Peptides against a protein of PDB entry 3S8F. Designs and how they scored, part 52

Target 1, 157 residues: chain A of PDB entry 3S8F
Amino acid sequence: VLTLFVAVPSLMTAFTVAASLEFAGRLRGGRGLFGWIRALPWDNPAFVAPVLGLLGFIPGGAGGIVNASFTLDYVVHNTAWVPGHFHLQVASLVTLTAMGSLYWLLPNLTGKPISDAQRRLGLAVVWLWFLGMMIMAVGLHWAGLLNVPRRAYIAQV
Target 2, 166 residues: chain B of PDB entry 3S8F
Amino acid sequence: DEHKAHKAILAYEKGWLAFSLAMLFVFIALIAYTLATHTAGVIPAGKLERVDPTTVRQEGPWADPAQAVVQTGPNQYTVYVLAFAFGYQPNPIEVPQGAEIVFKITSPDVIHGFHVEGTNINVEVLPGEVSTVRYTFKRPGEYRIICNQYCGLGHQNMFGTIVVKE

## One batch from the design tools (peptide; made by RFdiffusion4, then SolubleMPNN)

Design b1_p11_5_s2 (from b1_p11_5, 6 letters changed)
Fold by OpenDDE base, seed 3:
Structure b1_p11_5_s2 (fold): chain B 157 residues (1-157), chain C 166 residues (1-166), chain A 11 residues (1-11)
Amino acid sequence: as target 1 above (157 residues)
Amino acid sequence: as target 2 above (166 residues)
Amino acid sequence: SAADRLAELLE
């Protein structure tokens, strides 16, 4: 139980970021419990990408607690569960944040804004990436729970 | 204006912090539930048992694969297994159905995995340490042992078999 | 079923 308190700083940080998003959404005219979400700039891939990363990071974080638990780790260790966790943490949050950063950085470096077509393409890319990542992650976690081994090309199930 | 903004931020932060703490307790509760409802969720840490990997093949209970299966009591066996690059010994491991099997697994070379399909047996095998796993096979048949820890060029082909006899 | 197998693994 005490080991699980290691998650407290990470949770505090993560939800502080969420609080910042709520504040931003409310500044943009969003009201109510969920209205602030709609007010966020969902038409900007530089925004959407890291936010989708955060969304993917939530189940990944929960999995982190599972993986750090002595008793539960015995069930999931070195199964497909572990790659599933990694893809949520690294290939989702980190990768999507990097992708989103590029959508901001490149226009600034070149001094030229992206075209509307490029913007729409960017949105498609990050949403498709997120969708694919979620499908894969769910599959890997599911397979892991069914004791499909990691680092093996075969499985009984 | 700035003061109002700061107060608003603090209010939202407090809310999210409260939520985060609540979620932490939810996770703890889920762990507790798992421990209470699933026997496999309670895996106690065993005593650390050490062995010399440089001599494990020459002397001791792992030295002779023909003597690897030892009956320790009525319907109780200890199986001394070596995981090595790239296989397992003995292979196959033959045990009776319904018997309580204690696997004592170690490695003479590098870290390997010991993952038995169809079971909850899944441990890393470290040179110099003995992994102990207790299991009772309820169904007869063949159970494949898979190495799920990268151990070298032949890792992907490192398999063993447990044969459970009726 | 997958559910049954999972249950067996967790018991």
Scores: peptide ipSAE 0.014, ipTM 0.803, DockQ to the pose 0.252
Fold by OpenDDE base, seed 1:
Structure b1_p11_5_s2 (fold): chain B 157 residues (1-157), chain C 166 residues (1-166), chain A 11 residues (1-11)
Amino acid sequence: as target 1 above (157 residues)
Amino acid sequence: as target 2 above (166 residues)
Amino acid sequence: SAADRLAELLE
């Protein structure tokens, strides 16, 4: 149980980032409890991608706490639960952040803005990626709880 | 204006920090709940038992698969299992239904997995260490052992069988 | 330059 306190700095950082998003949304004219979310630049894939990554990181982080627990890890270790976890962490947060970074970097590096078509395509890509990753992650976690083994092509259930 | 803005910022920061802390306690509570309701299913790790992986095939309780199943009591057995590239020995492992089985599992080569389908037996097997798992098979039949730790080219085909006899 | 080539690719 004491090992869970290792997660405190990470959680604090995560929610500080969330707070920063709130401030950004409010600076853009968003008001109320949720109005600031709508005010964020959802038309920019450079913004949407890393934010979706952060959203995927939330359940992943919760899973990380579970995985770090000695007693709970006994249940989930080397099952499909584990790849479900790191797909949220790596394939969602890291990958989407990288995608978002490219959407910012390439226009700046080339000195040319992305076209509207490229922007829309980018939005489609990151949203579809996120959706697919969430489906996969939920499936893997579910399978893991059903004792489907990791690194095996065969399962009883 | 600056003071008002500063106050507002602090309020939001405190709110988010409080939420963070609250979520931490939620996770702790969930763990506590799990422990309280599932204590019977938790197998203690016990003490670390070591073995020489270079000699485990030649001498000791793992050396002869024919002697791997040892009766230690009226309804208690110890099974000395080797996980190796790429299989298990003995194979099949034959044990009686309803008996308390203590599996002593080690590896002579690389890290393997020992995942028994239909059971909660799921451990990694490290060369030089002995994994100990206790289990009682309530139903007769065949239980497949799956290696769930990558161990080389033949990993995907590394299976064993436990046969539980009436 | 590499940047120019990349710009052309992104058109």
Scores: peptide ipSAE 0.000, ipTM 0.799, DockQ to the pose 0.009
Fold by OpenDDE base, seed 4:
Structure b1_p11_5_s2 (fold): chain B 157 residues (1-157), chain C 166 residues (1-166), chain A 11 residues (1-11)
Amino acid sequence: as target 1 above (157 residues)
Amino acid sequence: as target 2 above (166 residues)
Amino acid sequence: SAADRLAELLE
């Protein structure tokens, strides 16, 4: 019960980040209910990567609530569901934020800006990574619900 | 103007906080729905039962695999299972179809998993603790037990079998 | 079917 209360500040934090993104988008000229999203710097891999990580983190966070419930955890614990959750949290959010951080950090540390070709390649990398992680995560969660065990090379399904 | 910017941020925060509360209730409702429709058969956690892992192989109900299956009543059995590096005992576990089976599972060495394919039996087995799982096999046949908790070099080969007899 | 198996596992 106490563990589930952690969901409250976590959700508040998540939506506060969203509020910051909305403000930033509106400062960049975005208008309307969704126009601010389009106004965000989607041409910068240093921005796109962590945002995609956050998008992957949303279902992962929802899964965290499931995993934190002792009744629901009985269904999913040590099944492929758990690796699915981890790949959203670590292989998606953490990895993509690390990628994004490098796209920002390296130019600043070296004093050399990235080329346009490098920028485009970076965008391709982070989008493809995100797509792959989403496919993998959905598959793992689905398999987990079908009771495919974690840490086993063989399964009934 | 910095002051105007701060006020604008505050307004957006208030809106998103309201949205966050709404979503919180949506998630709670979803969890409640899931519990009501999909978890009716979840086995509740029992009282913590302790055992000495250093002596469990020598004395007590787990010591003799030939006596691991105990009939406790009409169509009721208790099965004392050891999960060890790297296997299960007894193996196979033989139980009758339609009987209520209470599995008492523990480990003499390290943490193992006890995942029975085709069932919702899935527990971690800790040395010094007894895991209790109640299940009724409706279909005869063989059910594979899989260790789903890494337990060493032989983990990938750690399997058992439950044979349900008509 | 997979759906049926899932239903059985979630009972």
Scores: peptide ipSAE 0.020, ipTM 0.803, DockQ to the pose 0.231
Fold by OpenDDE base, seed 5:
Structure b1_p11_5_s2 (fold): chain B 157 residues (1-157), chain C 166 residues (1-166), chain A 11 residues (1-11)
Amino acid sequence: as target 1 above (157 residues)
Amino acid sequence: as target 2 above (166 residues)
Amino acid sequence: SAADRLAELLE
């Protein structure tokens, strides 16, 4: 009940952030329904990382509602589904946000901008991390639905 | 211009809030779909039943593994199972095919899991509480019980067996 | 505005 209750404020917060991104994109010259997305600074790992984290958080958030359901919990509880959910929430959103924060924080603390090589490397790291997390998350959720147990090295499936 | 900017931000926020509401319904629909396609995996919880974990090994229906399987009807059995560090009692659990089995599972020590492979039986076992699961084995053979809740150094080796006889 | 500052930071 509590989880479902906090889901509403969480969604509001998430879409408020999205609104800020849209506004920023439009200020950068983006037009139309989706043109503002292209106008966002996708060449900056400090931006890309947390945004990818947010994208990963969407299915994770939906999964949170599933996990909070009394009926659906009997299907997914203590299966590989749960680690899949955690990796979307923690290893994607939190970790990518932390990574992105470093790409912003360190240059600002030192007063020195990152080199172009560092920028490109950062983009590669962030995108590869996201890709890996999505593969893992999909696999874990799928395994969970096939009744693969959590905290076990062996499964029938 | 600060006021103008504020108004612009509000307009975008309203749009995204509307979108969020729409997405909420999408998520509800997805939950409904999941429920419809995975109904076989749902085992209703029983009534809350409590026991004293400090005495459950010495007295009561869990005390003697030789008497753990109790016939309660012509085709109905109750099995009193202990999950402990690190195994299950009785082991193996022998039950007939096609009979309705009511598992009464508790723990004398720490929290364990009771996950039976090939079935939808998957419950946590708490000391002081009795987990009740009802299941009918349609096919004979051996079913492995897996502990899916960390319970100590021997957790990974904590297995049991249910033998379903023809 | 805050929005303008954000846009500036994201340049």
Scores: peptide ipSAE 0.000, ipTM 0.771, DockQ to the pose 0.011

Design b1_p11_6_s1 (from b1_p11_6, 7 letters changed)
Fold by OpenDDE base, seed 4:
Structure b1_p11_6_s1 (fold): chain B 157 residues (1-157), chain C 166 residues (1-166), chain A 11 residues (1-11)
Amino acid sequence: as target 1 above (157 residues)
Amino acid sequence: as target 2 above (166 residues)
Amino acid sequence: MAADRLAELLS
């Protein structure tokens, strides 16, 4: 029960970030219920990378609630489900945030802007990374539900 | 202008807060649904039972693999299992089909896993603690035990077998 | 087989 209280500050953080994104999108000319999303700077890998990380983090967070559940944890613990959760949290959010941070930081530190080719390559990298991570994460979660063990090279399903 | 922006942000925060709370209840509902429909397969945690890992091999119910399977009643057995680097004892574990089996699992050395393929038996085994799992094998045959907790260089080869006899 | 095992796991 106490562990699930972590959901409260986590959700507070999530809606604050979402609110900030909506406000930014609306400032950029987005209108309506979803128009603000389209208005965000999707041409900037420094923006796209961490946002994709956040998108991966949402199902990961939902999985966190499952993993923190006293009863449901017995179903998923030390199965492939757990690596699936980690890859959403670390290999998606943290890694993509790091990528995005570098896309912003390096130009600022060197004083040299990235070329258009580098920008486009960066966008391709982060989108492909996200896609690959989603495929792997879904596969791992699915395998976990089928009782595929964690930390084993063999499985029987 | 900044003040107006702050008010606008506050309005968006209120909306997203409401959405977040709604999603929280959705997650709770999903958990409740899962529990209502799938609770029969959940093995609840028992009370903490402790054992001395330094003597568990020399004395007590885990000391002799030949005496590890104990009939405790009609169609009821207790099996005392050691998970160690790198294997299980007894190996194989022989139990009858349809009997209620209580596994008492502990470790003399490091943390191991006890994952029985084809079943929902999946527990971590800590030295100094006894893991208790209750299960009834409905199908005869061989069930592989897999260590799913890294325990050293031989971890990948740490397997056991449960033989369910008709 | 997978579906059957899943049912066994969750029931």
Scores: peptide ipSAE 0.021, ipTM 0.808, DockQ to the pose 0.250
Fold by OpenDDE base, seed 5:
Structure b1_p11_6_s1 (fold): chain B 157 residues (1-157), chain C 166 residues (1-166), chain A 11 residues (1-11)
Amino acid sequence: as target 1 above (157 residues)
Amino acid sequence: as target 2 above (166 residues)
Amino acid sequence: MAADRLAELLS
């Protein structure tokens, strides 16, 4: 009940952030239904990282609702599904947000901009991290649906 | 200009809020669809039943592994299982194929898991509570019981076996 | 086998 209650304000918050992104993209010259997305600063790891985190959080949030369902939770509870959910929420959103924050904080605190090489490396890091997290998350969710138990080194699949 | 910007932001927010609401309904619909199409896979929770974990080993239906399997009907059995650090009793659990088995599982010590491979039986076992699971084994053979809740140093080696006889 | 088991678990 608590999770479902929190789901509504969380969704509202998420889409408020999305609204801000749309506005920013349109201010940067983006037009049309999706043109604003392309206009966002995808060359900045400080932007890309948290946005990728948000994208990963979407299926994680949906999974949260599943986990909060009494009947559906019986299928997924204490299986590999749960770590999959956690990694989307923590290792994706929280971690990528932290990573992105560093790309903003360090230049801001030191007064020195990051080099182009550092920027490119940063982009590579956050994209690779996201890709890895998505692969792992999909794998864990899939394994969970196949009744692979959590906290066990063996499973019959 | 700030006012214009504010109005523009509000317009986008309203749009996204509407989208948010729509997506919420989509998710609810998907959950409803899942429940409607996958009802057979859910084992309903039983009524809350409590026991004293400090005496469950000494007296009552869990005290003697040899008496753990009780026939309650022509094709119905109740199995009183203890999950403990670090194993299950009785072990193995022997039941006939095709019979309705009611597992009543409790713990004398800490929280354990009761996950039966090849089945949808997956419950947590709490000291002081009795977990009730109803299942009918359609296939004969051996089914491994796995503890999927951390219970101590021997957790990873905590296994049991259900033997389903023809 | 995995697909069949998945169907069994979800059905």
Scores: peptide ipSAE 0.020, ipTM 0.786, DockQ to the pose 0.225
Fold by OpenDDE base, seed 3:
Structure b1_p11_6_s1 (fold): chain B 157 residues (1-157), chain C 166 residues (1-166), chain A 11 residues (1-11)
Amino acid sequence: as target 1 above (157 residues)
Amino acid sequence: as target 2 above (166 residues)
Amino acid sequence: MAADRLAELLS
């Protein structure tokens, strides 16, 4: 139980970010329980990418608690579950945040705004990345639960 | 107004913090549920058993693969397994169906994995430490042992076999 | 089946 409390600072940080998003959405005219979400700038890949990363981070965070649990870790340790967790944490949140940052940074560094075509392409890229990552992550977690080993090219299931 | 904005942010933060704490308790409850309903998933840590990796091949219960399988009771066996670069000994490991098997696994060289496919046997093997795993094979056949911890150039080919006899 | 094996491993 005490080990699980290690998650508290991370959760506090993550949901503080969520609070910032809610505030931003409400400033943009969103109202109600979910209306603020719709009001967020979903047409901007610089916004969409890190938000999708955050969404992927949620199941990853839950997995983190599992992995940190003594009894449950025995089930998942060194199975395909582990790379599934890492791909949610690093290849989703970190990578998508980096991608989103670039969509903001590059136009500012060059002084040139991105074209509408580039914007649409950017949206396609980050959504496809997220979709692919979720498919892979689900597959890896599923395989892990079936005791498919990590760092192996073969499995007997 | 800056003051109004700060108050609004604070209110949202409080809400999300409450949600965060609620989710923490949900996760704790899920763990408790798992422990209560899935007893096979509860693998308590045993007492730490140490061995000298520099002499484990020369003396002791791991030294002779022919003596690795020891009957300790009417339907109980202890199997002394070495994981090394790059394989397992004995190989194959032959045990009877339905018997309680206690695996005592150690390494003379580097860290290896001991993952028996088709079972919940999955431990890291550290030089100088003995990993103990208890398992009863209910189905006869061959079970592959796979190394799931990178141990060198031959890691990908490091396999063993457990043969469960009827 | 995979589902049955999973149940066996987790129970």
Scores: peptide ipSAE 0.018, ipTM 0.807, DockQ to the pose 0.264
Fold by OpenDDE base, seed 1:
Structure b1_p11_6_s1 (fold): chain B 157 residues (1-157), chain C 166 residues (1-166), chain A 11 residues (1-11)
Amino acid sequence: as target 1 above (157 residues)
Amino acid sequence: as target 2 above (166 residues)
Amino acid sequence: MAADRLAELLS
């Protein structure tokens, strides 16, 4: 159980980022409990991508705690649950953060702003990616709970 | 202005850190609850048992598949299983319905998986170590053993069968 | 069947 305290630094970091987002939203005119969310720059794929990654990281992080539990890991280990977990962590957070970074980096390196068409396309890509990842992740976690094995092409459910 | 902003950020950070800590305890509580309510389903790790993977095929209880199933009591059996590239032995594993089966599983070569469909048996098998799993089959029939740890080119075809007889 | 199997795995 003490192993679970390893999650503390990660949680602290994650929620510190969330705090920064709240502050940014409030600086942009957002008010109230949720108004700051709406005030964030959702029209910028460089912003949306990593934020969606963070959202995917939330259930992934919770799953990480589960996976780190001796008792619960017995249930989920080497099942489809595990791929579900790391797809939220790597294919969502890391990948979307990388995508977002490119949307910021390339315009700055080239000195040319992203066109409106490119911006809109970027938003579509990021949201579709996130949606697909969430569907897959939910499916994998569900399958894992049904004891679908990892690294196998067959399952009896 | 920068100082004011810094103070404001710190205030939000404190709130979110508190939330983070609270969530941590929620997760721990959930784990504790699960453990408390599902203790019967928990298989203890037990003491680490070692074997020599280089001799396990020649000497010892894993050497002869015909002697792999050992009755240890009136309704208790120990089954010595080898997971190897690429299969299991004995195959099939034949056990009686309703008997308590202790699987002793090891590998002579690389790491394998031992996942029995329709059961909660799911362990990794390491060369040099013995995995011990207890299970009682309530229903007769065939249960497929699946390797769920990549072990080489033939991994996808590495299957075994447990036949539970009435 | 899936629900029954899940129950078996979890309890």
Scores: peptide ipSAE 0.018, ipTM 0.815, DockQ to the pose 0.261

